# Ledger of designs, part 69: peptides against a protein of PDB entry 6TME

Target 1, 324 residues: chain A of PDB entry 6TME
Amino acid sequence: NRLKRAYIALQAWKKAFYSDPFNTAANWVGPDVCSYKGVFCAPALDDPSVLVVAGIDLNHADIAGYLPPELGLLTDVALFHVNSNRFCGVIPKSLSKLTLMYEFDVSNNRFVGPFPTVALSWPSLKFLDIRYNDFEGKLPPEIFDKDLDAIFLNNNRFESTIPETIGKSTASVVTFAHNKFSGCIPKTIGQMKNLNEIVFIGNNLSGCLPNEIGSLNNVTVFDASSNGFVGSLPSTLSGLANVEQMDFSYNKFTGFVTDNICKLPKLSNFTFSYNFFNGEAQSCVPGSSQEKQFDDTSNCLQNRPNQKSAKECLPVVSRPVDCS
Target 2, 324 residues: chain A of PDB entry 6TME as posed
Amino acid sequence: NRLKRAYIALQAWKKAFYSDPFNTAANWVGPDVCSYKGVFCAPALDDPSVLVVAGIDLNHADIFGYLPPELGLLTDVALFHVNSNRFCGVIPKSLSKLTLMYEFDVSNNRFVGPFPTVALSWPSLKFLDIRYNDFEGKLPPEIFDKDLDAIFLNNNRFESTIPETIGKSTASVVTFAHNKFSGCIPKTIGQMKNLNEIVFIGNNLSGCLPNEIGSLNNVTVFDASSNGFVGSLPSTLSGLANVEQMDFSYNKFTGFVTDNICKLPKLSNFTFSYNFFNGEAQSCVPGSSQEKQFDDTSNCLQNRPNQKSAKECLPVVSRPVDCS

## One batch from the design tools (peptide; made by RFdiffusion4, then SolubleMPNN)

Design b1_p12_7_s1 (from b1_p12_7, 6 letters changed)
Fold by OpenDDE base, seed 2:
Order: structure tokens, then C-alpha cells, then sequence
Structure b1_p12_7_s1 (fold): chain B 324 residues (1-324), chain A 12 residues (1-12)
């Protein structure tokens, strides 16, 4: 009996709660699991006459506890949304039995350990949100082989390089922000066909930006701020026909910010502050447009306010990195 | 969120 298995799983989970401030699981009593708060039942896909647990929603419950292995008995669950809790430990490997998993959101918790590779075992997964946790180690390359619509990895402890497989991703939104990623952005990034928004904020990324970024025709948000990027901005950025928000601030970029970038047709906000740019086109000057907002603060620009001192600029500007 | 919308559809 599927509901009996669900009962065992849910009771085991209730026992794994250390704190339930809102008494969310207060009604988790008895065999009628479909009446449990945050538990949603639906007809089974293989037999419409059978009712199964298809979804879990415990969002914003502030529950402290862990995920016990018995959760693997919830084999009919397609939606698992438990964000904004205080769950700790690791994601159980037993969740590999949840082969119908479609949406998985464990964001804003206290999960630790390596990337939850069990997520890679779900053939139908479309949405993955693991942001605001303490996941660490390398990002498995296989994550980008998944047909995901969105990948939220931000605010964790991931390290190492971004996998070359990123170009295989069909996701419209990808976030790497506030991790410990290092190395270069892979050149394969230009192969991301459906990408609308990508953020690299606050990592240890370095090297030159790949020219292939200019192939991201559908990107509306591109944020590479607060990293260690060097060299000039790729001239191919003029190909970003749909970019609206672009941020390269707090890096080590040098060279000239060109007219072709600042005149991008849908560009509304372009921040390139806190770098070592030594020139900018007139179209890049803050206040030059009523439709576009620019920030050129703290660069090495002549005749502009709030720039770095000559002492700070000279060592960097005199040794430009050749990205060719 | 997208997840919330899907869950809402299950509830209905």
C-alpha cells in the first residue's frame, strides 16, 4: 500500500523534527496522510484510481531537524518544497527512489556536505533550488547534462572550477553567486541556447572573459561582479542584443569600455565600477543617456570623478593583460 | 514561485 509507505515515511520525519515552532506537524496523526498539513495527494500516474502522496510543501515552517532515510518511501512525490526551514545534515541517498521528482527546493536550510548527487538520479527533474545552504566541494559536471529549467546554486560553499559542460545546459536561469568557484568561465558558455539570466557574483573566478559570451543572444541579465577577472571586455559583447542588466564591477578589468557595448539596444543598467579601465566612450559616461544607467566609479579614467589614484592605477594599467 | 504554483494546482 503506497499510502501506508507514505505514513511510515512521514511519521519517521516527524520524529526527526527537533523543533516545530508553528506546530506544522501537529495534525500528522493517523493513517490519513492526505489530510496532513503540507502533504498533497493526487491520483497516481500509473493508476488514476489510486491516491498517492504527490507533493510536499513545508515552506517557511522554521522546522529544525533532519531528513531521515525513510523519506525514500515517498516514491510518488514529484514536488518537494521545504525551503526556509532549519533542516540540517545531508540529503538522503534513499531519495533516489523518488523517480518522479520534478521540482526540488531545499533552499534556505542548513544542509551540509558535498553536492547532493541524488538529484542527478532523477530523470524528470526540471527545477533544482539548493541555494542558501552549506553545500561544499566540487560541482559535478553532470548537473548541466540535466534538462533543467532553472539551477540555483548561490550562497553555498562550492569550490573548484565551473564545469565545461555548462554549455549543455538548457536552463533559462543559472546562479553561481556567493560561492568559492575559481578558474575561468568556460568558453562553452556561448552554447547555452536558452539562457536568460546568469550570475557569477562574489566568487574567486579569474582570467579573461571568453569571447563566446557574445553568443548569448537571449541573455537579459549578466552579472560577473566581485571576482578576479582581468583583461579587456570582449568586443563580442556587442552581440548581446537583449541584455538589460550587465555588471562587471569589482574586478581587475583594464582597457577601454567601447561605444559598441554601451549602445547595446536593450541595455538599461551597465555597472563597470571598481576596475582599472583607462578609457570609456562618451556613450558610457554616466548621465549621457536618460534611458541607460551607467556607473564608472573607481576606475582609472581621466577627467571623471571618484577614480582611483595614479599610484593605484599605474602598476595595473601599465601591465595590461593580453587576452588574445 | 513556480513550485508554489504547481503545488497549488495539486491542492485544487
Amino acid sequence: as target 1 above (324 residues)
Amino acid sequence: SRVDELLSSLKS
Scores: peptide ipSAE 0.026, ipTM 0.726, DockQ to the pose 0.050
Fold by OpenDDE base, seed 1:
Parts: C-alpha cells; structure tokens; sequence
Structure b1_p12_7_s1 (fold): chain B 324 residues (1-324), chain A 12 residues (1-12)
C-alpha cells in the first residue's frame, strides 16, 4: 500500500516533467518503484518487513518541470535531493505529510514564491538547502528555532531583516549571501554556539556590527562583504580565536584596523578592502606576514597604494559613526 | 540508523 502511494506520486511527478534531457525517468514504468532511477527504498522505520521509498536523488538531472501535490504521498521519504535541475513553481504544502524529512535539497532550481514554510513542519529536518532559487519575502523567524546542521539560503530574493531568533540556531553553516536582506545583524548572533561558517555577502545589510560577533569562538569563516555596514570594527573581534577567513570588503567601515584583529591566531585571509578605514596596524599591512594574507585596497589609509582620494575620504572619515 | 545507512548509500 505504501509503495502503491509512492507509485501514484512518482507517476504524477513524471507527468509533471517538461523536459528530461538525460531520460532519467525513462525506467519509471510499472509498480516496482524501488527500481526507478533516483528512487531509493529502505525498510520502514515502523515495520522493517515493509519496503518504502525513503530517498529521492535526482541531482544534476537537468529536469524541467514542477513538483506536483501528489508528492505528499511519499510519506516515508527522509532524503529529498533534487538540486541542479530546472524545477519551477512552489514547494507543495502537501509535503507536510513527509514527517520523516531529514535532508531537503532543492538548490539550483527555479522555485519561486515565499519561503517554503512547509519545511518548518518537518520535526526531524537537519539539512535545508534552498539556495540558487527565486524564493522571496521575509525569512520566517522560526527557521532558526529548528535544530538544523546547515541552512543554505544564498542566491535568492529574500528581503527584510534577519530575524533575532538567529541566536537560537544550532547550525554550523549559515549562508545569507546574495539576497536582499536589510537592517542590522542582530545582537543575538553571538549566541550561535555551533557556528563555524556564516556568509552575508551581497545584501543590503547596514548599521554597526554588533559587539557580540566576538563571542563566536568556533567561527572559521565570517564574510560580511558587499553590504552597507558602517562604523568601526568591534574591538571584540579579537575573540574570534578560530577565524581563518574574514571578509569585510565593500562596506562603509571607518576607523582603525587594530593589531588585535590582524593578529588573530588562525587568521589566514583578512580582506577589508573598499571601505573608509583611515588607519591600520603594521600587522594588518599586506605582506607583513608570510602566513596571513591581507587586502587593504581602496580605503583611506595614508602611505598605502591603491587608496581612495582625499576627496572621497574626507566626507566620510570626518563624520565617523558612533556605534556605542 | 536506517536514515544514516541510506544517506551513506546516496553519497556513494
């Protein structure tokens, strides 16, 4: 009966394909769904004697189509990987019936609409990848209440502010890059206890960086480049004991880049180019270290190459933003 | 777990 439901779902999906360049679904014929290419069966969790569809892997199939509501019949699916296709439309709300969902990867498709809130209904979800789509609107605060290992949101059309609930996230990797997020980074960011990598690249974020960033002891990658951040770098950044890659380039930062930041013990690459910094410690100078790479290009630094003109610098440097 | 086994097989 469970495989019969799966058959109905998979046949409905095949019918929803507009193009299948690699003929991935060519063998999607007959009731033996476990033999279907990209369909993986396993013993049911509630009854090991029953075989169920537990996983879908159609990655890199270049399939054009949409996700029909009949996919909600795949109630035993724990892994749903369909990245690098040309699926369009919205994520069906009927997927709420897939209560065993563990990994959901719909990245690199053509999905549209608001954040797929159906993902919030999956109690066991650990991996969410919706990057490289056209999802839009605000990010639901509840996403960070979930016990996710990774949250990939980059390259979408999300807007509004980053929810303050971000501090509740247990994710090791979070990407916001290349969206339309605005406002400040929440002060609660420092509460992300498991964070290793966070990427804010290419948004409309602004304001001062919160001091609480310095509490991210496990972070190895922190990229806030290509935003509208202002003020000085927080002195508390000296607390980033494990940061390897740090990028603040293409913002509106001012002030002095200190030794405490540039001498971070694990720092490999620190890019603070294309800002309005008016000073840097000797340890921040490119070429000052064999182990660290720095880029101070296009700031307001004296006696450094490739800096902004005085005309460009003076209006900004003379009016420093007080982040206190 | 069964999920872990499936995950392993899918990544192979």
Amino acid sequence: as target 1 above (324 residues)
Amino acid sequence: SRVDELLSSLKS
Scores: peptide ipSAE 0.022, ipTM 0.701, DockQ to the pose 0.041
Fold by OpenDDE base, seed 5:
Structure b1_p12_7_s1 (fold): chain B 324 residues (1-324), chain A 12 residues (1-12)
Amino acid sequence: as target 1 above (324 residues)
Amino acid sequence: SRVDELLSSLKS
């Protein structure tokens, strides 16, 4: 019976394919769904004698189509990977019936609509990848209530602010890059326990960086480049004991880049180019270290190459934003 | 966990 439901779902999905260039669904014929390409069966958790569809892997199939509501009949699916296809439309709310969902990867598709809130209904979800789509609107605060290992949101059309609930996240990797997020980074960011990598690249974020960033002891990658951040770098960044890659380029930062930042023990690459910094410690100078790479291009630094003109610098440097 | 069990089954 469970496989029969799966059959109905998969046949409905096949009908929803507009293009299947690799003929992935060519063998999607007959009741033996476990033999279907990209369909993986396993013994049911509640009855080991019953075989169920537990996983879908259609990664890189370049399939054009949509996800029909009948996919909600795949109630035993824990792994759903349809990365790098051309699926369009919305994520069906009927997927709420997939209560065993553990990994959901719909990245690199053409999905549209608001954040797929159905993902929030999955109690056991650990991996969520919706990057490289056309999702839009607000990011629901509840996303960070989930016990996710990774949250990939980059390259979408998300707007609004970053939810304050971000501090509740236990994710090691979070990407916001290339959206339309605005406002400030929440101060609660410092409460993230397991954060290793966070990327804010290419948004409309603004304001001062919160001091609480310095509490991210486990962060190895912090990229806030290509935003509208202002003010000085927080002195508390000296607390980033494990940061290896740090990028603040293409913002509107001012002030002095200090030794305590540039001498961070694990720092490998620090890019602070294309800002309005008017000074840097000797330890921040490109070439000053064999172990660290710095980029101070296009700032307001004296006696450094490739800096902004006085005409460009003076109006900004003379009116520094006070973040205190 | 139940999920781990399922994943194990899928990989076996």
Scores: peptide ipSAE 0.021, ipTM 0.679, DockQ to the pose 0.031
Fold by OpenDDE base, seed 4:
Order: sequence, then structure tokens, then C-alpha cells
Structure b1_p12_7_s1 (fold): chain B 324 residues (1-324), chain A 12 residues (1-12)
Amino acid sequence: as target 1 above (324 residues)
Amino acid sequence: SRVDELLSSLKS
């Protein structure tokens, strides 16, 4: 019996709660699991006459505990949303049995360990949110082989390089922000055909920006701030026909910020502060446009306010990195 | 897809 299995799973989970401040699981009593708070039933896909647990929504419940392996008995779950809790431990490998998993949101918890590779086993997964946890180690390249609409990885402890497979991703939104990623942005990034928003904020990324970024003609948000990028901005950035928000602040960029970038047709906000740019086009000057906002603070620009000292600029500007 | 239909029913 599918609901019996669900009962076993949910009762095991209740036992795994260390704290339930809002008494969310107070009504998790008895065999009628479909009446449980945060548990949603629906007709099974294989038999509409059979009711199954199809969704879990425990968002914002502030529950402390862990995910027991018995959760693998929830084989009909397609929606698993447990964000903004205090769940700890690892994501059980037994969740591989949840073959209908469509949306998996465990964000804003205290999960640890490596990337939950069980997520890679779900053939129908479209939404993956594991942000604001303590996941660590390398990002599996296979994550980008998944047909995901969104990939939220930000605010974790992921390290190493961004996989070259990123170009295979069909996701519209990808966040890498506030991890420990290092190395260069892969050149394959330009192959992300459906990309609208990508965020690299606050990592240890370095090297030159790949020219292939300019191929991201559907991107509306591109944020690479707070990294260690060097060299000049690629001239191919003029290809970002739909970019609205662009941030390259807090890097080690040098060179000249060109008209071709600052005059992008949909650009509304372009921040390139806290770098070592030694020149900018007139179109890049803050206040030059009523429709666009620019920030050129703390660069090596002449005749602009709030710039770095000559002493700070000279060692860097005099030795520009050649990205060619 | 059938999955989408199921999800729609859950979201309603």
C-alpha cells in the first residue's frame, strides 16, 4: 500500500525532528497522511483511482532535524519543498527511489557533505534549489546534463572549478554566488542557449572573462562581482543585446570600458566599480544617461571622483594582463 | 505532460 509506505516514512521523519517550533507535525498522527500539515496528496499518475503523497511543503517551518532514509518510501513525491528550516545532515541516497521528483527545494537549511548526487538520479527534475546550506566539495559535471530550468547553488561551500559542462545547461537561471569556486569561467558558457540570469558573486574565480560570454544574447542579469578576474572586458560583450543588470565590481579588471558595452540597448545598471580600469567612454560615466545607472567608483580613472590613488593603480595598470 | 498535470493539481 502506497499510503502505508508514506505513513512509515512520515512517522520516521517526525521522529527525526529535534524541534518543531510551530508544531507543524502535531497533526501527523494516524494513517490518514493526506491530512498531515504540509503533505499533499493527488491521484497517482499510473492509476487515477489511487491517492498518493505527491508533494511535501514544509517551507518556513523552522524545524530542526534530519532527513531519515525512510523518506525513500515516498516514491510518488514530485514536489519536495522544505526550505527555511534547520534540517541537518546529508540528503539520503534512498531518495533515488523518488523517480517522479520534479522540484527539489532544500534551501536555507543546514545540510552538509558533498553535492547531493541523488539529485542526478531523478530523470524528470526541473527545479533544484540547494542554496544557503553547507554543501561542500566539487560540483559534479553531470549537474549540467540535467534538463533543469533553474539551478540554485549559491551560499554553500562548493570549491574547485566550474565544470566545462556548463554549456550543456538549458537552465534559465544559474547561481554560483558565495561559494569557493576557483579557476576560470569555462568558454563553453556561451553555449547556454536559454540562460537569462547567471550569478558568480563572491567566489575565487580568476583569469580572463571568456569572449564567449558575448554569445549569451538572452541574458538579462550577468553578475561576476567579487572575484579575482583580470584583463580587459571582452569586446564581445557588445553582443549582450538583452542584458539589463551587469556587475563586474570588486575584481582586478584593467583597460578601457568601451561605448559598445555601455550603450547596450537594454542595459539599465552597469557596475564596474572597485577595479583597475584606466579609462571609460563618455557613455559609461555615471550621470551621462537618465535611463542607465553606472558606477565607476574606485578605479584608476582620470578626472573622476572616488578613484584609487596613483600609488595603488600604478603597479597594476602598468602591467596589464593580456587576455589574447 | 502528465507530471505537469499532477503538479498543477497540487498547486491549485
Scores: peptide ipSAE 0.022, ipTM 0.699, DockQ to the pose 0.034

Design b1_p12_7_s2 (from b1_p12_7, 6 letters changed)
Fold by OpenDDE base, seed 2:
Structure b1_p12_7_s2 (fold): chain B 324 residues (1-324), chain A 12 residues (1-12)
Amino acid sequence: as target 1 above (324 residues)
Amino acid sequence: SRVDELLSSLRS
């Protein structure tokens, strides 16, 4: 009996709660699991006459506890949303039995350990949100082989390089922000066909930006701020026909910010502050446009306010990195 | 599908 298995799983989970401030699980009593708060039942896909637990929604419950292995008994669950809680520990490997998993949201919790590779075992997964946790280690390259619509990885402890498989991703939104990723952005990034928003904020990324970024025709948000990127901005960025928000601030870029970048047709905000740019086109000057906002603060620009000192600029500007 | 209906309901 599927509901009996669900009962076992849910009761095990209730026992794994250390704190339930809002008494969310207060009604988790008895065999009628479909009446449990945050538990949603539906007719089974293989047999419409059988009722099964198809979804869990415990968002914003502030529950402290862990995920016990018995959750693997919830084999009919397609939606698992438990964000904004205080769950700790690791994601159980037993969740591999949840083969119908479609949306998995464990964001804003206290999960630890390596990337939850069990997520890679779900063939129908479309939404993965693991942001605002303490996951660590390298990102498995296989994550980008999945047909995900969105990938939220920000605010964790991930290390190592961005996998080259990123080019295979069909996701519209990908966030790497506030991790410890290092190395260069892979050249394969230009192969992302459906990308709308990508965020690299606050990592240890370095090297030159790949020219292939200019192939991202559908991107509306590109944020690479707060990293260690060097060299000039690729001239191919002029190909970003749909970019609205672009941020390269807090890096070590050098060279000239060109007119063809600042005149991008959909560009609304372009921040390139806190770098070592030694020139900019007139179209890049803050205040030059009513439709576009620019920030050129703390560069090595002549005749502009709030720039770095010559002492700070000369060592970097005189030794430009050749990205060719 | 029935699951799609549930998904829509839960996402709304």
Scores: peptide ipSAE 0.036, ipTM 0.752, DockQ to the pose 0.038
Fold by OpenDDE base, seed 5:
Structure b1_p12_7_s2 (fold): chain B 324 residues (1-324), chain A 12 residues (1-12)
Amino acid sequence: as target 1 above (324 residues)
Amino acid sequence: SRVDELLSSLRS
């Protein structure tokens, strides 16, 4: 039966624990898996008279170990949340059998290997959190074909470019931060219909910001700091009617920061420090507004404190990148 | 977290 399979899976997992400092699995004894700490049962969707393991919650258990292939026997699991542990190894491909997977959170672990493509096999997946791991390699373009509400990829070792398919994403939150992504932000970004928050912090992204960013009408947080972006800020950023937090700091931007950007109606914080901007509108000056906070530190602005030296500025400012 | 909330619903 289903619970028997679950028992086999969970016992195999227990055996795969190297350390269980909080003795989370101490009660993982016997056939009554529904009583196991961190294991949650519910009536099966196909047969309400049958009790199945529907969820795993081992968050913050500090468990060291790996995910054995026997976890594939947990075929009724829809929620798998094991963040903040010390699980290592790869996500087993046997999890493809968990066809009901809805929420998958393995964040803050020590998982390695390429992107866990098994996640792409789950037809009903809505939440994917793999941040704070050691996943590496390319991001599969297919990830954005999934109808995900949130995509958390930050703090990994992902490389290569951001897939053009990003525009297909219906996610409200997407994080790329602290990886090794390179190349340009795809122009298709403007097609993201439900995007509220997107974070590119601390990658190797470069080139000009695409004008299509201005089409992100619902975005409240846009952070592209700590990259290698060049050129001027797109004038189309004036279209970000709902942006509250915007950060372009620590890039190589040039040009003039305009009123149209700094007067965005919902803008609360706008950081454009550590660039090579050579001018800013009065509305962009820190302290000019009580409702908005600006940071123009370490640019090439005249008559402003804490700016770069002429020696640093002139070589860059005199050779502005044309993004047209 | 979002997941925790959903799991909570399973507990009840």
Scores: peptide ipSAE 0.035, ipTM 0.764, DockQ to the pose 0.051
Fold by OpenDDE base, seed 1:
Structure b1_p12_7_s2 (fold): chain B 324 residues (1-324), chain A 12 residues (1-12)
Amino acid sequence: as target 1 above (324 residues)
Amino acid sequence: SRVDELLSSLRS
């Protein structure tokens, strides 16, 4: 019965293909769905004597089409990987029936609509990759209540503020890059206990960086470049004991870049170019270290090359933002 | 777990 449902689902999906350049679904014929290319069967979790469709992997198949509601019949699927195709439309609500969903990767497709809230209904979800699509609207706060290992949201059309619930996330990797997020980074960010990498690149974020960022002692990558952040870098950044890659470039930061930041023990690359910093410690100067790479280009630094003109700097530097 | 086994097979 389960394989019969799977057959119905997979045939409906095949019918929903507009283009299959590699003829991936050429062998999707007949009731033996476990032989279908990209379909993986396993013994059912509730009954090991029953074989079920447990995984889909159609990565890099360049398939054009959409996800039909019949995919909800694949109730035993734990892994759904359709990366790098040309699927369009929305994620079907019927996928709520896939209660065993563990990894969901629909990245690099042409999906549209709001955040696929059906993903929030999956109690066992650990991996969510929806990057490189056209998802839009606000990010549901509940996404960070999920016990996810990784959250990939980059290269979409998400807007509004980052939810304060971000502090509840247990994810090690979170990407917000290349969306339309606005507002401040929530102070609760410091509560992300498992965070290793977080990327905010290319949004409309603004305001002061919260001091609580300094509590992220396990972070190895922190990229907040290409936003509208203002004020000085928090002194608490000295707490980033494991940061290796740090990028604050292309913002509106002011003030002095201090030794306690540039001398972070694991720091390998620190880019703070294209801001309005008016001073830097000697340890921050590019070339000052063989182990660390710095970029201080296009700031308001004295006696440094490739800086902004006084005309560009004066209006900003003379009106420092107080983040206290 | 069975899921882990499947993950391994899909990633190989």
Scores: peptide ipSAE 0.036, ipTM 0.747, DockQ to the pose 0.041
Fold by OpenDDE base, seed 4:
Structure b1_p12_7_s2 (fold): chain B 324 residues (1-324), chain A 12 residues (1-12)
Amino acid sequence: as target 1 above (324 residues)
Amino acid sequence: SRVDELLSSLRS
């Protein structure tokens, strides 16, 4: 009996709660699991006459605890949302049995350990949100083989490089922000045909930006701020026909910010502050447009306010990195 | 699909 298995799972989970400030699980009593707060039942996909637990929504419950292996008994769950709790430990491997998983949101918790590879076992996964946790180690390349609509990895402890398989991703939104990723952005990034938003904020990424970024025709948000990128901005960025928000601030970029970039047709905000740019087109000057906002603060620009001193600029500007 | 219907209901 599927509901019996669900009962076992949910009772095991309740037992794994250390704190339930809102008494969310107070009504988690008895065999009628479909009446449990945060538990949603639906007709089974394989048999409409059978009622099964299809969804969990414990978002914002501030529950402290862990995910016990018995959760693997919830084999019919397609939605698992436990956002903004205080769950700790690791994601159980037993969740591999949840083959119908569509959306997995464990963001804003205290999960630790390596990337939850169990997520890779879900064939129908479309939404993965593991941001604001303490996941660590390498990002498995296989994550981008998944047909995901969104991948939220930001605010974790991930290290190593961005996998080259990123180009295989069909996701519209990908966040790497506030991790410890290093190395270059893979050139394969240009193959992300469905990409709308990508953020690399606050990592240890370095090297030159790949020219292939200019192939991201659908991107509306591109944020590479707070990294260690060097060299000039790729001229191919002029191809970002739909970019609205672009941020390259807090890097080590040099060279000239071109007119072709600043006049991008959909560009509304372009921040390139806190770099070592030594020139900018007139169209890039803050205040030059009513429709666009620019920030050129703390560069090596002549005749602009709030720039770096010559002492700071000269050693960097005089040794520009050749990205060719 | 029934799953899609559930998703829709949970998202509302």
Scores: peptide ipSAE 0.039, ipTM 0.762, DockQ to the pose 0.040

